# Peptides against a protein of PDB entry 3J47: the designs that were tried, part 7

Target 1, 121 residues: chain A of PDB entry 3J47
Amino acid sequence: IRLTNQLKSLKGLQSKLKDVVEYLDKVINKELPINHTILGKLQDVFNLLPNLGTPDDDEIDVENHDRINISNNLQKALTVKTNDELMVIYISNLVRSIIAFDDLIENKIQNKKIQEQRVKD

## One batch from the design tools (peptide; aimed at target 1 L17 F46)

Design b1_p11_3_s1 (made by RFdiffusion4, then SolubleMPNN; from b1_p11_3, 6 letters changed)
Fold by OpenDDE base, seed 2:
Structure b1_p11_3_s1 (fold): chain B 121 residues (1-121), chain A 11 residues (1-11)
Amino acid sequence: as target 1 above (121 residues)
Amino acid sequence: LSLQEILELLQ
């Protein structure tokens, strides 16, 4: 249920991003008038995005090298944090599955003991 | 630590 909802939300985000690209293409092609309110909101979204740009290998000016190292460090930190969070969720689900299996074994052992007592009376 | 105590620490 949670993972399917996350995947559905991500697919919904992907669809919305596609609609934004199609809108921008129509504006570039002069098929639609420029809407400054939509462009302003899009600029706000880009300003909230972490610089996830791998530099395309074609303009390493020396002033960009420190910004590239900071962006790579941020991307690495986000990846590590995400992996650690996913690992904790995985371990928690594994432990819950083991507990539920142990409880099932204990319940079967108890039911067997009750049946063996009822056959002796 | 029981498996239950480990689960409580992970929540």
Scores: peptide ipSAE 0.060, ipTM 0.758, DockQ to the pose 0.011
OpenDDE base, seeds 1, 3, 4, 5: peptide ipSAE 0.058, 0.055, 0.052, 0.046; ipTM 0.748, 0.750, 0.747, 0.740

Design b1_p11_3_s3 (made by RFdiffusion4, then SolubleMPNN; from b1_p11_3, 6 letters changed)
Fold by OpenDDE base, seed 5:
Structure b1_p11_3_s3 (fold): chain B 121 residues (1-121), chain A 11 residues (1-11)
Amino acid sequence: as target 1 above (121 residues)
Amino acid sequence: LSLEEIINLLL
């Protein structure tokens, strides 16, 4: 019973991971717009993942110290790169919002001028 | 390139 439930939970996790990969592939292929909330949550998941290169803390073979440092450096490099990408995207969305606001102000000013001309004729 | 075109190329 306990082992069967663990296998069912693991299969459920594998299915969800496949759905995440399929989503990322669609984003990479530009079939879907980048969703920053999803990318931020994926980053949180990667930051919460125990280093997949640390075998359990009970077998420190001295030869694995270089592999652990490479894995930690790769994870840190991926986290920094993802933060920089998310920052660029956040700035791009802010600038898009500012432009859309300026266009809205200009459209309001133009509409007001047209209305003032129609009241004078 | 308008500022909008640059942003649409960056996104």
Scores: peptide ipSAE 0.056, ipTM 0.735, DockQ to the pose 0.018
OpenDDE base, seeds 1, 2, 3, 4: peptide ipSAE 0.058, 0.085, 0.067, 0.066; ipTM 0.733, 0.767, 0.748, 0.744; seeds 1, 2, 3, 4 fail the geometry check

Design b1_p11_3_s4 (made by RFdiffusion4, then SolubleMPNN; from b1_p11_3, 6 letters changed)
Fold by OpenDDE base, seed 2:
Structure b1_p11_3_s4 (fold): chain B 121 residues (1-121), chain A 11 residues (1-11)
Amino acid sequence: as target 1 above (121 residues)
Amino acid sequence: LSLEEILDLLL
C-alpha cells in the first residue's frame, strides 16, 4: 500500500510539473502575462532543489570539481534508491501473480473434487 | 510468514 501511494503521489507531482512547464511556455510565447507571484514561487522551488545537474562541459572551472562530484554522487544515490524501490514493486507484483495463480490451481482442484463427488451420487 | 504477509510488509 505505501509504495502504491508513493507512486500515485509521484504521478500527481509529474502532472503538476507538466502544468508548470505548459504555463511557462505560454508566458515565453507571450500568450499569458508574466505573473511575478508565480515566478517568485517557482524561484523558491528551484532554490530548494538539490543541485542534481551535471554542469554542461562548458562550465567546468576547477573550483566546481568538488561540487560536481557531490552532485553526481547525489544523482547516482537517487538513481540507485529509485531502482531498489522499483525492484521491490516488481517483486511485490510478481508475488501477487504467484499467489493468484496458486489460488486458481487450488480452486480448480476443489471444483474437480466437487464434480467427481456429484458423479458418484 | 505467508507470501501474503511478506507482501503486506513490502507494500
Scores: peptide ipSAE 0.107, ipTM 0.798, DockQ to the pose 0.013
OpenDDE base, seeds 1, 3, 4, 5: peptide ipSAE 0.090, 0.086, 0.077, 0.068; ipTM 0.779, 0.778, 0.767, 0.755; seeds 1, 3, 4 fail the geometry check

Design b1_p11_4 (made by RFdiffusion4)
Pose (drawn by RFdiffusion4):
Structure b1_p11_4 (pose): chain A 91 residues (1-28, 36-48, 72-121), chain P 11 residues (1-11)
Amino acid sequence: IRLTNQLKSLKGLQSKLKDVVEYLDKVIHTILGKLQDVFNLNNLQKALTVKTNDELMVIYISNLVRSIIAFDDLIENKIQNKKIQEQRVKD
Amino acid sequence: ELKELLEKYNE
């Protein structure tokens, strides 16, 4: 789902670029200003990425902890299944 | 490419 959404966003840019190229050919405004703003707003993320890296590490750790908890419950389930099997054999 | 088009337009 996230991917489909990202593709929709890129699609708009692609189409928007084509339109702009065609517009410029024809000319040979508000949208242009808006685009410029967006440009000014990856490169900048470079410095900001430094911080993001730290936060990414924290969310990795949290995911690891969750995985451990899930393993624990999984072990319990496996034990219950074994006990059920033993009871059936006895029967 | 889009930035270059904006520059061409402003010129």

Design b1_p11_4_s1 (made by RFdiffusion4, then SolubleMPNN; from b1_p11_4, 7 letters changed)
Fold by OpenDDE base, seed 1:
Structure b1_p11_4_s1 (fold): chain B 121 residues (1-121), chain A 11 residues (1-11)
Amino acid sequence: as target 1 above (121 residues)
Amino acid sequence: TLLKLIELYKK
């Protein structure tokens, strides 16, 4: 029972990973439009993965060296992209905060002038 | 207005 459930769960994970690869291939081939929400969720999954470039020191197969270099390049590319997206969001929020603060100051100055006129009349 | 406020703070 336990082993059959683990095999069923692993087959279910393998099917979902295959569906993700097929989706990415369709996006690369321009058959589907880029969905930023799906890509963001995939980035979250990759950021939660342990470094695929640290094989635990117990299986140095020479064929893994190219896969390790590809995984390290992929992780580096995902980290750079995530940092650039966070930087753009940060700058956009900073600019929005500066504009909102300018509007607040102007509204406060106008309201003060209106009150000073009402006290003189 | 913010630019005028920054200019007033520099004086």
Scores: peptide ipSAE 0.048, ipTM 0.645, DockQ to the pose 0.007
OpenDDE base, seeds 2, 3, 4, 5: peptide ipSAE 0.040, 0.036, 0.042, 0.039; ipTM 0.728, 0.732, 0.680, 0.705

Design b1_p11_4_s2 (made by RFdiffusion4, then SolubleMPNN; from b1_p11_4, 7 letters changed)
Fold by OpenDDE base, seed 2:
Structure b1_p11_4_s2 (fold): chain B 121 residues (1-121), chain A 11 residues (1-11)
Amino acid sequence: as target 1 above (121 residues)
Amino acid sequence: ILLELIKLFEE
């Protein structure tokens, strides 16, 4: 249930991002009039995005070096946090699998003892 | 089995 809802939300976000790209392409091609209210809201969204700078833009000004380091530190912190959360989920699933296996072994041992008793009676 | 798992997480 939780994972299915996360995937549905991510697919919804992907669809909305596609609609935004298609809108921008139509504005660039002069097929639609420039809506300054939509562009202002889009600019606010871009200003709220953590700078997910790909390390391949080796040419923007010495004043951005501290912002690039802060961005890389934020991306690294998000990656580490995500890996730690995935590790805890993996461990929790492993522990559940081993408990279920232990219960299966104990049930098999008990069933064997019951069968051995029925053969003696 | 469960006690050996708990020990693996204490290391």
Scores: peptide ipSAE 0.045, ipTM 0.724, DockQ to the pose 0.010
OpenDDE base, seeds 1, 3, 4, 5: peptide ipSAE 0.039, 0.045, 0.041, 0.039; ipTM 0.698, 0.715, 0.714, 0.700

Design b1_p11_4_s3 (made by RFdiffusion4, then SolubleMPNN; from b1_p11_4, 6 letters changed)
Fold by OpenDDE base, seed 5:
Structure b1_p11_4_s3 (fold): chain B 121 residues (1-121), chain A 11 residues (1-11)
Amino acid sequence: as target 1 above (121 residues)
Amino acid sequence: LLKELIDLYKK
């Protein structure tokens, strides 16, 4: 009973991880728009993963303290790089939204001028 | 501000 529940939970986690990879591949291939909320949650998951830099070395006690520091430094470097990349994408999308809003205001002003001319004729 | 952001994005 306990072992079968653990195996079921692990299979459920594996399925969810596969769905995340498939989503990331679709985003990389430009098949889906970048969702910043999903990328932020993925970043939070990576920040909560204690061991992103231990290769599965099933070999031997005595050098674990420097490997943990290298893993933590690599995780921090990947987090900083991902945060800077997400910030640039966020700013680019914000500026694009601001331009689209300016064009909408200009179009609204032009449409108002055309209506005011039609009321004078 | 808005115009400076547009000019920065167009450069």
Scores: peptide ipSAE 0.037, ipTM 0.669, DockQ to the pose 0.013
OpenDDE base, seeds 1, 2, 3, 4: peptide ipSAE 0.024, 0.026, 0.028, 0.033; ipTM 0.638, 0.640, 0.605, 0.624

Design b1_p11_4_s4 (made by RFdiffusion4, then SolubleMPNN; from b1_p11_4, 5 letters changed)
Fold by OpenDDE base, seed 4:
Structure b1_p11_4_s4 (fold): chain B 121 residues (1-121), chain A 11 residues (1-11)
Amino acid sequence: as target 1 above (121 residues)
Amino acid sequence: LLKELIDLYNK
């Protein structure tokens, strides 16, 4: 259930991103008038997005070297942070599974004791 | 088990 909802949400985001690209292509092709309010909101979204791209090695103009280093350091920091967060979630799920297994063993021991008492009475 | 998981978390 939870994984299916995450996949549905991700597909919904992918569809919306495609609609934004198609809108921008129509504006570039002069099929639609430039809406400065939509463009401003889109710029705000891009300014809030961490630069997750390594710029393709083909746009190494010398003026972008500081931006490339900042983007690579941020991408690496986000990858490390995401790995650490996933590790904590994984360990927490393992601990929960071990506790649930211990409770299951204790319940089986108790049920066996009750059955042994009922056979002695 | 629990001790090995705590040791893995602290590594």
Scores: peptide ipSAE 0.036, ipTM 0.647, DockQ to the pose 0.012
OpenDDE base, seeds 1, 2, 3, 5: peptide ipSAE 0.028, 0.029, 0.030, 0.033; ipTM 0.638, 0.637, 0.623, 0.667

Design b1_p11_5 (made by RFdiffusion4)
Pose (drawn by RFdiffusion4):
Structure b1_p11_5 (pose): chain A 91 residues (1-28, 36-48, 72-121), chain P 11 residues (1-11)
Amino acid sequence: IRLTNQLKSLKGLQSKLKDVVEYLDKVIHTILGKLQDVFNLNNLQKALTVKTNDELMVIYISNLVRSIIAFDDLIENKIQNKKIQEQRVKD
Amino acid sequence: SYFEKVVNQAL
């Protein structure tokens, strides 16, 4: 789902670029200003990425903890299944 | 980028 959403966003840019190229050919405004703002707003993320790296590490650690908890419950489930099998054999 | 150059030319 996230991927489909990202593609939709990029699609708009691609189409928007084509329109702009055609517009310029024809000319040979507010949208242009807006685009410029967006440009000004990955390059900048470069410095900002430094901080994001730290935060990514924290969210990785959290994911690891969750995986451990899930493994614990999984072991319990496996034990219950074994007990059920033993009871069936006895029967 | 190409997109930005096109926008600058248009401006």

Design b1_p11_5_s1 (made by RFdiffusion4, then SolubleMPNN; from b1_p11_5, 5 letters changed)
Fold by OpenDDE base, seed 4:
Parts: structure tokens; C-alpha cells; sequence
Structure b1_p11_5_s1 (fold): chain B 121 residues (1-121), chain A 11 residues (1-11)
């Protein structure tokens, strides 16, 4: 039962990965417009893939080594790109937070001046 | 992550 469920889940994952490849091929061929939301989620999936480390030196058919190196280079490139995109979002949020804090300080200064005027009248 | 390190350095 548990093994059969794992095999069914793995087959379901394989089908979904095939659908993703077919989607990417259509995007590469310009048959479909680039959907940045789908690409962003796909990048998140690749960033959640375990770092397929240098395969332990003890079982590498040379043909698997090239595929793993390509996968690692792709994962590294996607991780760098995602980090840069997230950094831009973070800086943009930080700047917005600083502006909002400055506006809060200005509002407090103005409110204090208004209160000091009301106490003098 | 490199992002987390940059965030921790920026904070």
C-alpha cells in the first residue's frame, strides 16, 4: 500500500513535469506568450530542488555526470537570478518602509507643532 | 542563501 502510493505520486509528478516541459517548449517556440508568474513559480521549484551535489564519486556513469553538471549549472543560474529578483523586491520594500517612516516623522512633527500652538492660545 | 546574507547585511 505505501509503496504503491509513492509510485502513484511519483508517476503523477512525472506527468506534471512533462506538462511543464511541453509548456516551456511552446514558450521557447513562441507559440505561447511568456507568463512571468509561471516562470517565477518554476524558478521557486528549481530553487527547492536539493542541490544535486557533485554526485558521490562512486557511481557516476560519464553520461550521468554531464546531465548532473547541466542540472547543477541550471540550478545555480536560476538561484542567482532568483536572488537578484528578490533583492530588487527587498530593496523596493525597504525604500517604501523608509518613506513611510519619514512620512510618520513629518506627521508627528506637524501634530506636535499644532498641539504647541493650541496650548499657547 | 545569498539573498538572506544580503538581507542580514542590509538590516
Amino acid sequence: as target 1 above (121 residues)
Amino acid sequence: SLFQEVVEKAL
Scores: peptide ipSAE 0.042, ipTM 0.674, DockQ to the pose 0.021
OpenDDE base, seeds 1, 2, 3, 5: peptide ipSAE 0.038, 0.035, 0.038, 0.040; ipTM 0.712, 0.681, 0.713, 0.720

Design b1_p11_5_s2 (made by RFdiffusion4, then SolubleMPNN; from b1_p11_5, 4 letters changed)
Fold by OpenDDE base, seed 2:
Structure b1_p11_5_s2 (fold): chain B 121 residues (1-121), chain A 11 residues (1-11)
Amino acid sequence: as target 1 above (121 residues)
Amino acid sequence: SLFQKVVDLAL
């Protein structure tokens, strides 16, 4: 249930981002008038985004090299943090599964002992 | 139980 809701929310965000791209393409193609209120809100969104520089812009402006390195370091740090959080969740679920399996074995052993006692009486 | 051993290790 929680994972399905997160995936649904992420798909909903992806759809909205696609609608924004389609709007911008129509504005670039002069099919729609420029709406300064939409552009202002989009600028606010970009200003709130952590600078996740894509390493694939082959535009060597020497003044951006320090910002690109900071961006790449932040992206790497976010990736590492995400992997560590996922690892903790995975280990926690694995431990819960092992405990539930141990409890099942113990319950089967107890049930067997109770049946062996009932056959002796 | 294994549960008790895991709880004792976490505390």
Scores: peptide ipSAE 0.048, ipTM 0.735, DockQ to the pose 0.010
OpenDDE base, seeds 1, 3, 4, 5: peptide ipSAE 0.043, 0.044, 0.039, 0.044; ipTM 0.723, 0.729, 0.703, 0.737; seed 3 fails the geometry check

Design b1_p11_5_s3 (made by RFdiffusion4, then SolubleMPNN; from b1_p11_5 with Y2F K5Q)
Fold by OpenDDE base, seed 2:
Structure b1_p11_5_s3 (fold): chain B 121 residues (1-121), chain A 11 residues (1-11)
Amino acid sequence: as target 1 above (121 residues)
Amino acid sequence: SFFEQVVNQAL
């Protein structure tokens, strides 16, 4: 259920990103007036995005190489953090499933003991 | 089984 909900949320995000691109294309083509409130929110989103640009292999100035290493280190740190969070969620769900299984076994053992007592009385 | 239902709710 969670993986299906994550995939649905990701598909919903992809649809919203497509709607933003279509809006920007209409603004560039002068089909729609510029909405400064939408552009301001879009700038806020881009300022919160890690630099996901692989530099196209044309023009590594030495000042860009340190920024690329910092962006790659940030992307790696975000990937590690996300993997660790997903691992903790997975382990927590596994432990809950094991506890629920143990409780089920204990309840079956108790019910069997109660039935064996009722057959002896 | 009850266990399969719990696992399917957790996944």
Scores: peptide ipSAE 0.061, ipTM 0.738, DockQ to the pose 0.015
OpenDDE base, seeds 1, 3, 4, 5: peptide ipSAE 0.041, 0.078, 0.053, 0.050; ipTM 0.706, 0.775, 0.729, 0.731; seed 3 fails the geometry check

Design b1_p11_5_s4 (made by RFdiffusion4, then SolubleMPNN; from b1_p11_5, 4 letters changed)
Fold by OpenDDE base, seed 2:
Structure b1_p11_5_s4 (fold): chain B 121 residues (1-121), chain A 11 residues (1-11)
Amino acid sequence: as target 1 above (121 residues)
Amino acid sequence: TEFKKVVEQAL
């Protein structure tokens, strides 16, 4: 249930991001008037986004070295958190599979005992 | 088993 809800939420976010891009393209092409309230909220969203830029933009100004280290530390922390969440989901699914396998073994043992009893009677 | 019930409630 949790993984399906996360995937649904991610697909919903992707759809909303596509609608924002389509709106921006229409504003750039002068098909729609600039809405300053929407643009202000979009700027607030961009200011709240972690700098996820890979250091592949070839302007390492010496003043950005601390920002690059902070972005790499944040990206690493997000990656570790994601790996830990995936590990917990994996272990939970493994334990559910082991329990289901144990129930299958116990059911087979009981069915065998019932058949052996019916052949003796 | 009691262990199975505790695990099923935790998952």
Scores: peptide ipSAE 0.045, ipTM 0.753, DockQ to the pose 0.012
OpenDDE base, seeds 1, 3, 4, 5: peptide ipSAE 0.038, 0.043, 0.044, 0.039; ipTM 0.729, 0.745, 0.745, 0.742

Design b1_p11_6 (made by RFdiffusion4; failed a check: too like the target's own chain)
Pose (drawn by RFdiffusion4):
Structure b1_p11_6 (pose): chain A 91 residues (1-28, 36-48, 72-121), chain P 11 residues (1-11)
Amino acid sequence: IRLTNQLKSLKGLQSKLKDVVEYLDKVIHTILGKLQDVFNLNNLQKALTVKTNDELMVIYISNLVRSIIAFDDLIENKIQNKKIQEQRVKD
Amino acid sequence: SEFDDLIEKYL
């Protein structure tokens, strides 16, 4: 789902660029200003990425903890299944 | 600057 959403966003840019190219050919405004703003707003993320790296590490650690908890419950479930099997054999 | 360069590519 996230991927489909990202693709839709990129699609708009692709189409928007084509339109802009055609517009310029024809000319040979508010949209242009807006685009410029967006440009000004990955390069900049480069410095900002430094911080993001730290935060990514924290969210990785959290995911690891969750995985451990899931394993614990999984072990319990496996033990219950074994007990059920033993009871069936006895029967 | 990146925007201007881009526009100039199509002029």

Design b1_p11_6_s1 (made by RFdiffusion4, then SolubleMPNN; from b1_p11_6, 6 letters changed)
Fold by OpenDDE base, seed 1:
Structure b1_p11_6_s1 (fold): chain B 121 residues (1-121), chain A 11 residues (1-11)
Amino acid sequence: as target 1 above (121 residues)
Amino acid sequence: SLFNKLLESFL
């Protein structure tokens, strides 16, 4: 019973991974529009994956070298994309801070002018 | 405002 349920859960996970691959293939082929929410969740999953390019020292068969290179290229591509997203967030926060500071200065100048008028009346 | 000038630079 317990082993059969684990096998059923693993087959369910395999089916869902296949659905994700089929979705990505359709997006690459421009058959479906890019959904940024799905891509963000996929990135979160990939960022939680252990480094698929660190061989645990048990049996590097020569066929794994191409898979390791593909994994390393994918991980590099994900790292670059994450850095670009963080850079956009950083710049956006910097710009918001500059605007908020400019608005604060203008509000302080206006308040000072109003006080100087009230002291002359 | 500085905001409007910035917005015009993105459009």
Scores: peptide ipSAE 0.044, ipTM 0.720, DockQ to the pose 0.012
OpenDDE base, seeds 2, 3, 4, 5: peptide ipSAE 0.044, 0.036, 0.041, 0.043; ipTM 0.718, 0.693, 0.704, 0.725

Design b1_p11_6_s2 (made by RFdiffusion4, then SolubleMPNN; from b1_p11_6, 8 letters changed)
Fold by OpenDDE base, seed 1:
Structure b1_p11_6_s2 (fold): chain B 121 residues (1-121), chain A 11 residues (1-11)
Amino acid sequence: as target 1 above (121 residues)
Amino acid sequence: NLFNELLNSFL
């Protein structure tokens, strides 16, 4: 019973990973529009994955060198994309804060002019 | 208005 349930769960995970690959292939081929919400959730999943290129120090097989290089390149590409997205969000929030501060200054200047007029009348 | 146009240019 336990082993059959683990095998069923693993087959379910494999099917979901296949659905993700098929979605990414359709997005790469421009058959589907880019959905940023799906890509963000996939990025969260990849950021939670243990480094697929840190060997746990238990099993030297010489065929892993190309898979380790592919994993390291994928992780670097994901890290760069994450940093670029965070940089765009940071710059956007900075620009918003500057505009909101400028609008606040102008509002305070106008309110001060109105108060100075009411004291002269 | 300008900020929403800027955001829509990055999304």
Scores: peptide ipSAE 0.026, ipTM 0.608, DockQ to the pose 0.019
OpenDDE base, seeds 2, 3, 4, 5: peptide ipSAE 0.025, 0.025, 0.024, 0.019; ipTM 0.610, 0.583, 0.557, 0.478

Design b1_p11_6_s3 (made by RFdiffusion4, then SolubleMPNN; from b1_p11_6, 6 letters changed)
Fold by OpenDDE base, seed 5:
Structure b1_p11_6_s3 (fold): chain B 121 residues (1-121), chain A 11 residues (1-11)
Amino acid sequence: as target 1 above (121 residues)
Amino acid sequence: SLFDELLKSFL
């Protein structure tokens, strides 16, 4: 019973990882637009993944050192890319808010001019 | 860039 449940959970995780890969392939191929909310959640998953390049500092076989450097460089590159993507989203939301505020001001000015014309006629 | 395409969608 316990082993069967662990195997079922692992198969479920494998299926979800496959769905994520298929989504990323479609985004890379430009078949789907980049969904920043999905990317942010994937980044949260990668940030929660234990560093695949830190076995506890007490068992460094010399052959693992190249894999450790690749995983640390990949995690650092993902973290930098994450910060840049989050900054782009933040700036985009800020710009959208400024434009919406400008449109609101212009609409208020136009409505005031229309009211002032209707009082003179 | 992705930023320039995004900026163009707001202007």
Scores: peptide ipSAE 0.050, ipTM 0.744, DockQ to the pose 0.020
OpenDDE base, seeds 1, 2, 3, 4: peptide ipSAE 0.023, 0.047, 0.041, 0.045; ipTM 0.644, 0.747, 0.713, 0.723

Design b1_p11_6_s4 (made by RFdiffusion4, then SolubleMPNN; from b1_p11_6, 8 letters changed)
Fold by OpenDDE base, seed 1:
Structure b1_p11_6_s4 (fold): chain B 121 residues (1-121), chain A 11 residues (1-11)
Amino acid sequence: as target 1 above (121 residues)
Amino acid sequence: NLFNELLKSFL
């Protein structure tokens, strides 16, 4: 029973990973529009993955050198993309804060002028 | 201000 449930769960995970690959292939081929919400959730999953290129120091099979290089390149590409997205969000929030501060200053200046007029009348 | 309207068009 326990082993059969683990095998069923692993087959279910494998199916979901295939659905993700098929979605990414369709997006690369421009058959589907880029969905940023799906890509963000995939990015979160990849950020939670352990480094697929740290061999636990106990199986140096010489065939893994190309897989380690691919994993390191994928992780670097994901890290760069995440940093660029966070930078755009940061700049956008900074610009929004500057605008809101300017509008607040203008509002305070207008309110002060209205108060100074009401004290002279 | 014209600058705030320009910035609002990018956000």
Scores: peptide ipSAE 0.021, ipTM 0.607, DockQ to the pose 0.013
OpenDDE base, seeds 2, 3, 4, 5: peptide ipSAE 0.019, 0.021, 0.019, 0.015; ipTM 0.598, 0.589, 0.591, 0.537

Design b1_p11_7 (made by RFdiffusion4)
Pose (drawn by RFdiffusion4):
Structure b1_p11_7 (pose): chain A 91 residues (1-28, 36-48, 72-121), chain P 11 residues (1-11)
Amino acid sequence: IRLTNQLKSLKGLQSKLKDVVEYLDKVIHTILGKLQDVFNLNNLQKALTVKTNDELMVIYISNLVRSIIAFDDLIENKIQNKKIQEQRVKD
Amino acid sequence: ELKDVIEKAKE
């Protein structure tokens, strides 16, 4: 789902670029200003990425902890299944 | 490419 959403966003840019190129050819405004603003707003992320890296590490650790908890419950489930099997054999 | 097009449009 996230991917589909990202593609939709890129699609708009692609189409928007084509329109802009055609517009310029024809000319040979508000949208242009808006685009410029967006440009000014990955390069900048470079410095900001430094911080993001730290935060990414934290969310990785959290995911690892969750995985451990899930394993624990999984072991209990496996034990219950074994006990059920033993009971059936006895029967 | 888009930025260059914008710059040309402003000129």

Design b1_p11_7_s1 (made by RFdiffusion4, then SolubleMPNN; from b1_p11_7, 9 letters changed)
Fold by OpenDDE base, seed 4:
Structure b1_p11_7_s1 (fold): chain B 121 residues (1-121), chain A 11 residues (1-11)
Amino acid sequence: as target 1 above (121 residues)
Amino acid sequence: LLLEIIDLFNK
């Protein structure tokens, strides 16, 4: 259930990003007037994105090919980091589920002992 | 249980 909802939310985000790209293409092609309020909000979104392609401000001579390689390496590093973080969360939830299962078994054992005592009295 | 959890964190 939770994973299906996350996948649905991600597909919804992907659809909205496609709608934004199609809007920008129509604005570039002069099919729609430039809306400065929409452009400002898009700029705010881009400023909140992790810089997937800023070389640290100390090397002004990266050819467009090296900028693509740096962006791909940073995207890969972020994907690995996100996978490791999700793995820790997954293990933590697995451990919590095992503890809750152990508590359920112990509660069943105790309830059985109480019933066996009540049958002997 | 607790020992198996500790073994999972040490592996």
Scores: peptide ipSAE 0.076, ipTM 0.756, DockQ to the pose 0.010
OpenDDE base, seeds 1, 2, 3, 5: peptide ipSAE 0.075, 0.075, 0.070, 0.061; ipTM 0.753, 0.752, 0.740, 0.733

Design b1_p11_7_s2 (made by RFdiffusion4, then SolubleMPNN; from b1_p11_7, 8 letters changed)
Fold by OpenDDE base, seed 2:
Order: structure tokens, then sequence, then C-alpha cells
Structure b1_p11_7_s2 (fold): chain B 121 residues (1-121), chain A 11 residues (1-11)
């Protein structure tokens, strides 16, 4: 029962990975428009993959080493792109927060000046 | 100033 459920889950994952490959091939061939929501979810999946670039030190198959290097380069490129996008969003939100804070301070200063004028009249 | 804060964040 437990092993059969694990094999069923693994076959389900394999089917979903095949559906993703077929989608990417159709996007590359311009048969389908790029869906940024699907691409973002795929990027999140790739960022959650363990760094496959440490082979357990016991199987140097030259064919696995090239696949591992390509996988690591793709993962690194996706991570860099995510970090750059998050940096732009962070800076934009930070600048917005600073403007809102500056406007708050200027409003406090103006309100104080108005109160000081009303006490002199 | 707001400009000084922006210039500090860009350094």
Amino acid sequence: as target 1 above (121 residues)
Amino acid sequence: TLLDIINQLLK
C-alpha cells in the first residue's frame, strides 16, 4: 500500500513535468503566448530545487557532470533574475515609503506653524 | 532632504 502510493505520486509528478515541457516547447515554437503567471510559478519551482551541483562524491559520470552544470547555470540565472526583480520592487516600495514619511513630516511641521500662529493671534 | 535619503540608498 505505502510503496504503491509513492509510485502513483511519482508517476503523477512525471506526467505534470511532461505537461510543463510540452507547454514550454509550444511557447518556444510561438504556438502559445507567454503566460507570465505560469512562468513565475515555474521560476518558483526552479528556485526551490536543491542545488543539484553537489554530486554525492561517489559517481563522476561525465554525462551527469555536464547536465548538473547546465542545471546549476539555469538555476543561478533564475535566482539572479528573481533577485534583480525583487530588488527593483524593494527599492520602489522603499522610495514610496520615504516619500510618504517626508510628506508626513512636512504636514506635521505645517500643522505646528499654524498652531503657533493661532496662539499669537 | 528626500534627495539626501535617496542618495544614501543608492550608495
Scores: peptide ipSAE 0.030, ipTM 0.603, DockQ to the pose 0.011
OpenDDE base, seeds 1, 3, 4, 5: peptide ipSAE 0.022, 0.026, 0.027, 0.021; ipTM 0.556, 0.574, 0.626, 0.551

